# Peptides against a protein of PDB entry 8BZL: the designs that were tried, part 164

Target 1, 228 residues: chain A of PDB entry 8BZL
Amino acid sequence: SYDRAITVFSPDGHLFQVEYAQEAVKKGSTAVGVRGRDIVVLGVEKKSVAKLQDERTVRKICALDDNVCMAFAGLTADARIVINRARVECQSHRLTVEDPVTVEYITRYIASLKQRYTQSNGRRPFGISALIVGFDFDGTPRLYQTDPSGTYHAWKANAIGRGAKSVREFLEKNYTDEAIETDDLTIKLVIKALLEVVQSGGKNIELAVMRRDQSLKILNPEEIEKYV
Target 2, 242 residues: chain B of PDB entry 8BZL
Amino acid sequence: SRRYDSRTTIFSPEGRLYQVEYAMEAIGHAGTCLGILANDGVLLAAERRNIHKLLDEVFFSEKIYKLNEDMACSVAGITSDANVLTNELRLIAQRYLLQYQEPIPCEQLVTALCDIKQAYTQFGGKRPFGVSLLYIGWDKHYGFQLYQSDPSGNYGGWKATCIGNNSAAAVSMLKQDYKEGEMTLKSALALAIKVLNKTMDVSKLSAEKVEIATLTRENGKTVIRVLKQKEVEQLIKKHEEE

## One batch from the design tools (peptide; made by RFdiffusion4, then SolubleMPNN)

Design b1_p18_5_s1 (from b1_p18_5, 10 letters changed)
Fold by OpenDDE base, seed 5:
Structure b1_p18_5_s1 (fold): chain B 228 residues (1-228), chain C 242 residues (1-242), chain A 18 residues (1-18)
Amino acid sequence: as target 1 above (228 residues)
Amino acid sequence: as target 2 above (242 residues)
Amino acid sequence: EEEERKKKAEEWIKRMEA
């Protein structure tokens, strides 16, 4: 069966393993990214952490470097591999090029990694999409998305995972220059977008913000509730 | 047949590379790309399918890539494969420039990539690249050039050609309307719009759905320019008036 | 020349897999 073959074309030209990896992403928790004027914001749907799980261990937003963060939808184990590779590349780039990666550079690296896993026999695609946000060294805020195929694009705003369609529809209607005029408005936009698919307010949202020349800040639930 | 369908880089009993054929099938469903060689330039025209309001407009072109100062390409097929191959084209061109202190000849760049494509069809453990490319370029040896390459690593020079969706119909139209030796870039642009209007699976051709790049020579330098939306609108309007 | 091109392609594949 072509659908069970790793990294082969079907007779009709489909890479079923890539398509099925995209289905794995659609089963993931919703993530949203928005580029503001001087801020990038990532929001993720918190799955109900089992009462006994350390909430600190279930972070879906991670730093790749001081200037780059990533949220993902899909297979957490796959994401861990990608994150680790990306972190190593960010550090390597700092050592070899003497500058931090651009958001586009590290996105392209991740995309190339994903693509290779779609072309090598014995390897399945990564079951993840990612939203990659950060600042270039020139202070420009960036948002990129990658999918299991290894495609990537730059976005003003986007969403991935289960609720991505509804969140994107919201963002398409509500993303305006006025809606991102301030950092607070940008944060509010992300929260409102997630609330299209997330029940019960700020308790079920993980939110991270990166401002120009600032490190990643994860907002606590109380800080999130101030924007709701 | 199914035994060969799931195996990369092997011949069928009939001598066919099914994985290459299936990669070509994938390309047949991709957006249309046209290339037309004129006496005074070369153009690429590509269907833009992904029009999203939330895309960052900094995206210069979805399907047309500058390779170096003298060459550009358009892609039909798997975008991620295209990104890998386009990056490699840039690297090959840059390495040549560094080694020889002159730009890589167009055909040599095409051949170098085609060897890579071919290798992915011959060496086990790999699938073919699901990408066809059109290359436009200028060099001192042959002047303006248009090439097409496919997943097999085959390539050829063309006066006009098409890849992607409805490519066969487009090629037939190009054969009918292409005037050898009389093709100006202006006429080529008009022809590109005419063919796209007939081959794109859209009720009406719009400028937002078409990317066009031209490669010309000005003052002894190659100029690669992506047409602005307004320029494409004017071309479409002119075609509608004819 | 063909063998050299093949070798270069093989080297490229190897680099892409690394």
Scores: peptide ipSAE 0.143, ipTM 0.526, DockQ to the pose 0.073; fails the geometry check
Fold by OpenDDE base, seed 3:
Structure b1_p18_5_s1 (fold): chain B 228 residues (1-228), chain C 242 residues (1-242), chain A 18 residues (1-18)
Amino acid sequence: as target 1 above (228 residues)
Amino acid sequence: as target 2 above (242 residues)
Amino acid sequence: EEEERKKKAEEWIKRMEA
């Protein structure tokens, strides 16, 4: 019945379609984000790319603008829609406001989009959580998370996807001012956090780094191995 | 009937709007928010449930939102729905200010949002907002004001009220202890702590779990202030000593 | 007033769905 696709309240006050979308996120590959002092780092669990699959086509970390990037967990097709809408908004903001978006602004935009899909007729929630990182125009590093409900918060560090619980538990114990004192230490923290759930070591990690006044850099496997 | 549960907000044979009732049920499980009107100000106190070590330092209250220079609100219910509604409140207030060159009266802002809430209960294919709000404000017409609104789009003015978890018990306590005409902001703050201590499902009330904002008038200007954690700690300590 | 309310609601819904 198509009626099951409508996001409605249960008698006990639950939005089952939102909860089920959150379960779809939990089945996704793990992503982690950490805010350092002058760096933001995203790490994602690489699914074993089938030997015949082009590695370029399975990017879970994408740029939204020059100053903002996003990792996601959940439905890849849903993520494409969100990413495209966010990119259009980033460009529109530059044209209309003459400044790049703040990380909070674009997160709020994405969150509002997700929320609308939880309240619109004939629409299901997006089966995606996102970690959104970047720098505001003042050079402040930011990390936000958003979920299928459209809720968003600012974080020092967070994780999403199947291994998120274990990664968060690790980050709660190991995220200190000392652990993020340098860019290299911040990168190491992300790698160590992902290694809690990634069985095959550094080869199965995708890592992206954005430093102040620098573009997004995706690290190659050899660069990652230097931090392991 | 399952048909009334799964479809657009429609009346049951008994005249009930089940989706609105279920939205109110969702709010009943949310963190407690209370508001108290005093002679010299008005306050909001809200339970903070999301205490996570990895959260970024929230400069602003998680559950208390400044709407304009003369109004603030607190929210119980779905955070994403709350963000949408609080953003709309700000936009309505700003549009009014631009159009009339004066701040929107408190009740007019509340009514404008309530019309939106009601529309989501009446128009096809939309679920109600899973959010109740408390509004505090000052205007030149009625002075200090406290309002409550629910998912139906209904609202009312209050001297003291509560939404969210254990709201019925909180309202009962407020009715017993609220002294009409004698309520100072200081006494209202003490009452807020007293009520939260009894209604929050916590072993001990801590300042990290409570957000408080006050709205006062100083030199003909409205001042909205979120209390610092140390100030809340002092209020809790004072209550424990009484 | 009902028509204006409906129009405002429809405009709001449209803006939120865009």
Scores: peptide ipSAE 0.236, ipTM 0.579, DockQ to the pose 0.075; fails the geometry check
Fold by OpenDDE base, seed 4:
Structure b1_p18_5_s1 (fold): chain B 228 residues (1-228), chain C 242 residues (1-242), chain A 18 residues (1-18)
Amino acid sequence: as target 1 above (228 residues)
Amino acid sequence: as target 2 above (242 residues)
Amino acid sequence: EEEERKKKAEEWIKRMEA
């Protein structure tokens, strides 16, 4: 048995702890990201908040900076560590470079952090994938995805978590230039994509929108229902 | 035996570094990367496995990375490890340029990274990088160059080589078809397509599944160019007609 | 300088979580 406590290569060249971390992501609530023309949209499946749980503490979409936000799938405790380090890096970058981070820069930082946890003894991989969206300083909308291995790529649209396969299949069919022609159509595309795996109701979706030169807006359930 | 399989960078009783060997095994399952040195340039050709409709096209190449104005590399193995190493290569090259006001010699950049790789095999608490690299470059000392490095931190200069899936078969074909002293960039491109067509586990070679970069010298400057899909299609078509 | 950067970041994080 390979020592489950450390990330080592198997004889056939597998990093089992990374693969098992990816299985933890597949058990997470579904998240979707879509890049529009002048908008980025994140949507997340709301877990049924237990009665008496503060909904504020269950948010799966968070700001990393004024121009960058992140959704995740997998271990919430692992996500908190990544989010906090990313936020510190975004502020440090503003102080040292005098410009906000690019979405690629902060994604690469998060990816490098994850990779380091796959190569050090006494550390396990982070059990999270993340969708990172935002605007570069030139006003270009960006969407990146990163996994437990520390791999990252840029996407037009993507999904992570338990329903990711069905959501990706929907997006592959429905993501067109026409479907993202307006901000409202882009928002509608994200909602429709999530409805492939979320049982009916705007109440079960968390939706965040970032437009060019605007702050992150979390839509309330009533605003979401207008697009359903 | 089992105790050494789970330990990072420890010699077996037989003198083997199992974690390095297992890292090399991981690379054997990666997409094929070829490098060919010609008289008038050097090229990298890499298998593109991840073709997703929703992928943002901003990535000119998934497996070929520009390091500086005079060097590029291709990677076989764990993508996240590759990203860390390619970023380190860029940092080393930039630090050298700032310190010496000239580009880093190709072999020195390769050696600097190989020392890092070796350290990850020497010191406990780390696993080897699951990545092999091909490096192409030009410098004033040796002209056009092709290098290969592995997880052990070993490297070598090559006229033609291959890493990743079916690399042994590819190297055998390169040994048969590589004409020493007569290799033009045009003939090297044709050879790359020929070898990839035989070594890739695909029914039909398509331009969507192949990335090619060339490094040439034009007007005393290095030019690194990723071939357009149409150019790769033309190379494939030419090969199918022969 | 690193401590000041960390402090500013922590203040920003607190404001973003509020």
Scores: peptide ipSAE 0.010, ipTM 0.529, DockQ to the pose 0.016

Design b1_p18_5_s1 (from b1_p18_5, 10 letters changed)
Fold by OpenDDE base, seed 1:
Structure b1_p18_5_s1 (fold): chain B 228 residues (1-228), chain C 242 residues (1-242), chain A 18 residues (1-18)
Amino acid sequence: as target 1 above (228 residues)
Amino acid sequence: as target 2 above (242 residues)
Amino acid sequence: EEEERKKKAEEWIKRMEA
C-alpha cells in the first residue's frame, strides 16, 4: 500500500495535515517581523548554536533578492526548498519583466507553492511559516506572512514559531506610530519583542535590517547590544 | 497514534515526522563517526564494527567514502542506504564537473543530497533514508569544510561534530576540548582518538576498530588520505602515554 | 520545478529500483 500522504478533508471539513504542519511551525524558533516607516526588521531567536556549529550555516534569515528577505519557523529542510524556488522566481522575474519582484508577488508565489503541496497527492504540506519583508520598487516597506496552508496576509508586525503568541501580544500593545518613528526605535521594538521569549538577552537574537535602497544588513551581537 | 508511525511523510498531530525520528533512532545505534575541522586540514574518524577476519584486507574504508578529489564523507546508519547516497553524491559531483568544468562547491554537493533526503520526507510512498553523513572537503570559496546531514535533509557546517552511537557524549567532549582558531590537524587527530576512546565502549581502543581519513592541501591540490593502521596505532599509543 | 523535483525524485527512485 503506497502510504501516500494525502492531505484530505476530514468529515468536519478540516485539513488535518495542514493543522499538524502548523504544529510543526509552533515548535520552530521564534521569528518576528516589523515594518517601520522606511525600514523593515526581522528578528529570530538563535537556537543555542552549538559552540562547534558554523554560524554561517545556521541562518534563519535569508535574502530572496536584493529587495526581499525571509525569516521562517518550522522545518529547516522544507524552508530550504521554498527559499531556493523563491530565489529562482525572483531572478526569472527580473529577466522576464525587467523589474524586481514586489514583496506581494513573491509572497503570492510562495503561498501558491505551499497551497499546491496541500492539494497534491503524495505530498505533505510544508512545515513552515515565513515572514517575508522588503521594499517594493516605489520604496514602500512591506511585511507578509505565509503559513503551511498557503494563506498570506500583509502585516505591520507579526511573529511566528515558538513564543509567537507572547511576541504578538507584545507587538499588539507596543506597535504605535511613535514606536516606529525612527529606524532605531523600530529595531528596539523588534529586540524588545523577542526578549519576551528569549532568556539570554541580545546574544541569542539574530537581527536583520533592510532600509530603503539598501542591502540586507545582519547586525552583529555588538550592534544588537547597543539597542538593549 | 500508530497510524502516523507507519506512514511516511505524514505529520503527527504534534507536528512531528515520526518516520524521520525513527530513522534518526536507527542512526543512534550505528557506529560512531567524528569530524574535526582544523586550520590546515579536516578529518573523519569512524568506528569500524565489522572486523571479520575473512574480510579481504584490500577493502579500504568501510565507513569513509571518497566522493571526488576534494571531498569525502563518513556514514552512520543503514549500510544499504549509505551506499545509495554515497553513489548519488559521486554522480552529482561528476555531473557538475562535466557541466561546469570545475569541481562542485562542498556546500552545494551537501545541499543537493539534502534536497533528495528532504524529498523522501515530503513525497509519499518512500521511507526516509536511515543515514546521517559527515562531509569533509575543500573548495576555493570556503577552504576546508565539515558538514553534517541527517535523514530530514537538514544540514549544517561544523568545526567538530559526531554522529552515530554516543554522539551526544562525543559532541560534549568536542565542545570542551576544541580550541577555536588553534586547531591543527595534529591536534585534531589527537582529539579524535581521545573522543573515540571515551565513546567506544571498549576498554582499549584498537587501530583495527578505527578508520581515520585526513583531507589536506599540498601544492595547490587536495589530498585525501586514509591513515594506515600503523599510523592509527601510533596515535593511540601517544594518547595512552598522555 | 515541483513537478521537476517530483520527477527527479521519481526518476531517482526508478533508478534505484532498476
Scores: peptide ipSAE 0.026, ipTM 0.613, DockQ to the pose 0.035; fails the geometry check

Design b1_p18_5_s2 (from b1_p18_5, 9 letters changed)
Fold by OpenDDE base, seed 1:
Structure b1_p18_5_s2 (fold): chain B 228 residues (1-228), chain C 242 residues (1-242), chain A 18 residues (1-18)
Amino acid sequence: as target 1 above (228 residues)
Amino acid sequence: as target 2 above (242 residues)
Amino acid sequence: MEEEEKERAEEWVERMES
């Protein structure tokens, strides 16, 4: 069957395995990314953690390098593989080029990896989309998105996962130069965007902030509530 | 029963390579790309379908890629596949330059990629690339050139051609209106707008939905230029007045 | 191809071109 196991063209030109991987992403928790002037912000919808589960193990936002972080929607196990490969590439780049990766570079690497998994037998597409944010070495904030097909684009703001449509609609209306004039306003924009799809306020949001020349900071629930 | 073969590199009983055909079918639904060769230059014109408000950079050339100083291409089909192939083209061109200390001839670059594309149709465990390409270039051997390649690895030189949505209709129009030996770049641009206006399923052609690149020679150097939106608007306006 | 299948294919390709 052309729709199972291997990624082949259907008679009408579809790559069903890629399409189905995108459907898996749409079922994932919502993630949002916003590029500010001197800040990048990622927000993710928290899944209810089982009572006995360590909250530390359910992180949807991770660092790829000191200057790059990623949020994803879709299959967590697939994401782990991509993250590990990306981290290795970031370190390799530092060793070989003697500079950290640009956000575009690492995005392109991830995208190429995903694309190859759509064109090889014995492999299925990765069931993840990712928002990749960070700073280039010149201090320019960047936001990229990639999907299971291996496509990637640069964004001012974007969202992935089940609530992505509503979040994007909100961002299209509310993303202005004024709305990102300050770091705090940018953070507030992300929170407001997520609240379009997350009902229980700041308790169900994970938020990460990266400022120029600063490390990734994950905000605690109390810090998030200050922006609500 | 719609006969499809899930195996990528085998012939059907009828001698068909279904995966190649299906890839070509997919390309037939992609955005339209045109190429036109003129006496004083060559151009690519491509449909821009996706305009997102939140994109960081307005891709002035979403479907048009500079390969080196003397060549560019446009793509119809899967963007991720296109990105891989365009990157490979750049690498091939760069390796040639380093090895021979001169730019790669246009046809040699096209052939090198076509060999790769063909391999993905013949070796097991791979699917065809879901892309067709138009190549424009200049070299000292043949001057201005236009090539087309498809998922099979086949290629050909053209005076004018089209890939993507409504390509057959576009090619028919080009055959009717293309004047061999008399085509100027200005006339080619006008022809491109004329054909796109008829082949794009839009009520009104707008500059935001079209990207155009020209390749010319100025003072013994190749110049690849993506037209500004205002320039495209002027071309559209001129067409509407005719 | 049925018209519906064609439309689905076009939408898919458009998405993949984006």
Scores: peptide ipSAE 0.021, ipTM 0.517, DockQ to the pose 0.135
Fold by OpenDDE base, seed 5:
Structure b1_p18_5_s2 (fold): chain B 228 residues (1-228), chain C 242 residues (1-242), chain A 18 residues (1-18)
Amino acid sequence: as target 1 above (228 residues)
Amino acid sequence: as target 2 above (242 residues)
Amino acid sequence: MEEEEKERAEEWVERMES
C-alpha cells in the first residue's frame, strides 16, 4: 500500500508518509510561540510526568544555541536527532562564519534536513513540527515554524500540536501591538493562549522566554502563576 | 501495477515512470503560477493560498523566489521540495558567477537544475521532486526569457505558460489571447490577471491572493520587482472595469 | 558536456544522500 511506502507518491500525488507524520504532530502536546517586540516566548503543554520520572528530563523546550531555542510537537526521539544536528550546525556556523546563526538560517537547515528525509526511500519523515525562536545578531526577534515536510515560515505567533487550532484562533484574535507592548504582556498572551487547551492552569504549562541579549530562561511554576 | 507505483526510478512495462507522473499530479493540485514573456519584460503571477493573519509579512514569499540579479522563479508543488530546489538554483548561479565572473545564462541555470531533477528520477532510492518551476530571466544572449521545468527534468522555453491548478485551461486562454510580437509588460499583466481570474477557484480575485513579479531592464540593469498589493489591486480593478 | 553534467548530477545526489 502507498501508505507503507516510505517516500513515494500516491497516484493522486500525495506523500502519505509526510501526511502521517503530520498526523503524529497533531497528536503531540501543544506548543505555542509568540514574537514580542523584544522578547520571544515559547509555551508548551506539560504532559503528566509519571511521579517517578524526573521532571528535569522531560523538557520540550531546548536551546539550539545561545540565541535560538526550539519547542516541538510530535515524536520526542525524532526531535532529539533534529536538535542534535541543529546544535552541531549552530556551533559549526560560529566556527566557520564567525557569527551565530540567524533564526532563519537554522530553521532552513532543519527544514532541509526534514525535506531530505522525505525524499529518500530508505528514510521516513521526521514526526515533528517545531517552533524555532530567537534573536538575530541585529537584535530582531524571530519566530519560525517547520513541519515534517520541511516547509517553514516566519510567524508573529503560531502553535503546533493537539490544541494548535484553538490556540491559533485565540492568537489571531488577540495578537495585537498592544498585546505585545511589553514583555509581561507578551508572556501573558502565551499563557492565555495555552490555557485555551491546557487544563489545570499554570501548573501544566512549561514556559520559556528569551529577551534581547539574554539567554533562554525557563520560568518556574510560581513565576508562571504570577502571569495568570 | 502497484509494484511500479511504489518504486522510484523504474519503468513500467509500458515505459512509464509512475512516480514522475504522480509528482506531476501533485503539482496539478498546487496553486496556479503563470509566466508571460513580453517585449519589454517578463512576469510571474502566482496564486497565494496561504493567507494567515499571523504570518510575518517581512518573510512571506509563497511562490516567487529571486534567484540572482537577473532571474527569478515561481514554484508549483511541494513547498519543501521547492525550497531545496530554489536554494540549489541560487548556489548554482553563485558558483557560476564566481567561476566565470559573469552571470549564468538563463538556460544554463535551468538546465543545471533539470539535470538534478532528472537524476532524482533515475537514481535508485530517490523520489522525484514534486515541483514544477517557471523561470524568468534576462541575459545578454537571448534577452528576456521564460522557461518551465517539471519533475522529470524536462524543460522548455515559453512565451507564456502556466503550471499548477487549472494549468491546462490557463494555457488555452494564454494561447488565445497572447499576441506574439505585440505583448507589452502592461498587456501581459492584464492578461495574467484575466487568466488568474478565470482559473483560480475563487469567486472574486483579490490582491491578497495573487503574487506578481516583473523582470525588466532599466538603464542596462535587470530589475526584479514584486508588485505591491495596491498595484495588484489596481490591475484587478482595471480588469473588472473591462 | 552531457556526461559532465550527468556526473555532476550524480555527485549532487550523492552529496544530498549524505
Scores: peptide ipSAE 0.015, ipTM 0.501, DockQ to the pose 0.076
Fold by OpenDDE base, seed 2:
Structure b1_p18_5_s2 (fold): chain B 228 residues (1-228), chain C 242 residues (1-242), chain A 18 residues (1-18)
Amino acid sequence: as target 1 above (228 residues)
Amino acid sequence: as target 2 above (242 residues)
Amino acid sequence: MEEEEKERAEEWVERMES
């Protein structure tokens, strides 16, 4: 029996399940990514952690490898599957190619995975968009975005989730070479962008920074407040 | 809404997974399960609904399952689904132990099952598991731990939480009475009885309707113990005297 | 009705993100 829940084209050429997955993303917490000169920064709207919940288990930014990290908007359980697959691929690449993945490579891998789930008869799309940032082996900072369709693009700066429109409008106005001239200015730009949609306070922002030849650093609330 | 109630879990126009939501709603009608983390241990307390005199009480618990020497779980939802998932948890834990010659870390076991749950929300021809779980455990990395997972494959760590019937009310009570850093296992047991007494639709809480398990460390070993009925009676009596 | 549905959907996504 053909499982009728296939992602199929509408008469007007739309894939409804992909569009509906995008609606899930639009309702997710806001994430922002910015590529600086020698830094990449991810910021995420921190949902009020429920009282009695362990904050350790509510991370929205994760490392895929030493040189790549990801933030997402949408379904956390779906994201975990993508993250796990991406991590395995990163390690496999290191073993087979003897070099770390490029940010584009792992983005393409994730995008291909998502795309397959839009075309497979017995699968629904992933309910996530992702911002993938990192450094290539040549030291070039990269930022990519993927959506539920499996489409991906490179960006200087972008945002996903419920506040993405406002954040993008802010970035379009404020992303300049001068605004990213230093690491600190780049971090400040991300925080300012998030503050367009998040109420003031370092407590409501999760921020991660990756510099050239350095591991992912998650900033603590005190460090974030220094930039506010 | 009904049009998206297909056998396969799909997104609604609003970006919702109705089959997952319906599974969660079904769990809301299941017996209450509560977990509380203390400084010196962790506990599960569960409502026992099926009291049949002819049931062979040889079972460890109706709702509490030992997973390995360092972990146990409680379930709310469809019993058959719970049996499948608890068996899978045991298998995962055993395979890990055999492969690495060390017990599986608590969060890794939880995550492994959550990935399975998630798969049943994404792959066609399957429905979500109609089960939420509370996990208690100890490992060398984080010590005593309490986790909750739902049909979506989402999970979280908690100091105290509740699943099943009247879970929202129970969580509210836990938020009011739980004192971080000051919770002993003794106080946690008292809190569990207090919350169950208010959330269970019974005039009087009885020991026959409550299962409690504790996880502690003794001489560098994890001890998982289901409280005897007499011990539960004493806890109830103490609560009634306060 | 549309606002209520939107709110419910947002709450659902919020739960799925926790």
Scores: peptide ipSAE 0.046, ipTM 0.619, DockQ to the pose 0.054

Design b1_p18_5_s2 (from b1_p18_5, 9 letters changed)
Fold by OpenDDE base, seed 4:
Structure b1_p18_5_s2 (fold): chain B 228 residues (1-228), chain C 242 residues (1-242), chain A 18 residues (1-18)
Amino acid sequence: as target 1 above (228 residues)
Amino acid sequence: as target 2 above (242 residues)
Amino acid sequence: MEEEEKERAEEWVERMES
């Protein structure tokens, strides 16, 4: 069947393995990203961590470099591979080019990696979408999204995973210059967007904030509750 | 037989490469892209299907890519494949410039990419790229040029052509209305709007759904310009008044 | 229109394979 072929087109021009990877992403926990004026914010739905799971091992938001972080939806194991490759590339870039990567550069790298896994023998697509946020060296905040196909685009705001549609609809209505006028308002926008799909309020939300010239900060539950 | 469908580099008994054909099928579902060669320039016109309010501003165009100072392209098909190929085009062009200290001739750039495309149809375990490209350019050898390439690695020069959705109908219209030797950039723009209005799967043509880029020569330099929305609106309005 | 595009694609492929 064409659906079992990893790297072939169907007669109607579909790459079923890519489409199925996208379905895996849609089953993943919701992630949202918003670009503010001088801030980028990532929010992720916390799934009920099994009582015995180490919370440290279930991070949906990770740093790729000092100026770039990523949230993902889909297969965690696949995400680890992508994250590790991206981190190596970020370090390599610093060594060879003597500058940190731009957010676009590392996004393109990740996108190219994903795309190659859609054309390589014996390799399935990565079952992940990613929101990649950060600051370019000139201080410009950036938000990019990439999917299992290896496509990528720049966004003002976006969402991935199970609740992505509802979150995007909310953001389309509520993302205004006024709504992102301050860092606090931008954070509130992300929280409100996630609350469209997350039932248990601030306790089930992970938030990460990166401000200009600052490292990634993961907000604690108490900090999140101040914005709810 | 199923054997020919599942293997990328095997000829059918009829001599067909089904994976290439299926890649071409994928392109047929993409937004329409037009290219028209004029005496005083060349243009690309591309359909925008997905307008998202939350998209960040795209440099140059969403669907039209600047390759170097003398060339641009538009793509139909799988976006991720297109991104890989457009990046490769830029790399090839830069390597040539560094090696020869002059811009790569348009046809040579197209050929170099086509060789890559062809290789992906010949080497086992690789699928074809699900992308067709229109190339516009200027060089000192042939002046203004328009090329089309497909997943097989074949390419051709054109006076006017179309790829993507309803491309066959568009090409038919272009054949009817294209006046050889008399085509100005102004008339080419009007023709592009006319064809897009008929071939785009949209109730009403709007400027937000169309990207147009022109390539001209000014003072011995190539100028690649994306038309502003207002300019596209004026072209549409003019067409509606005719 | 879909059939015409398919036929055209087939013709192009045939020309190239030829």
Scores: peptide ipSAE 0.058, ipTM 0.488, DockQ to the pose 0.045; fails the geometry check

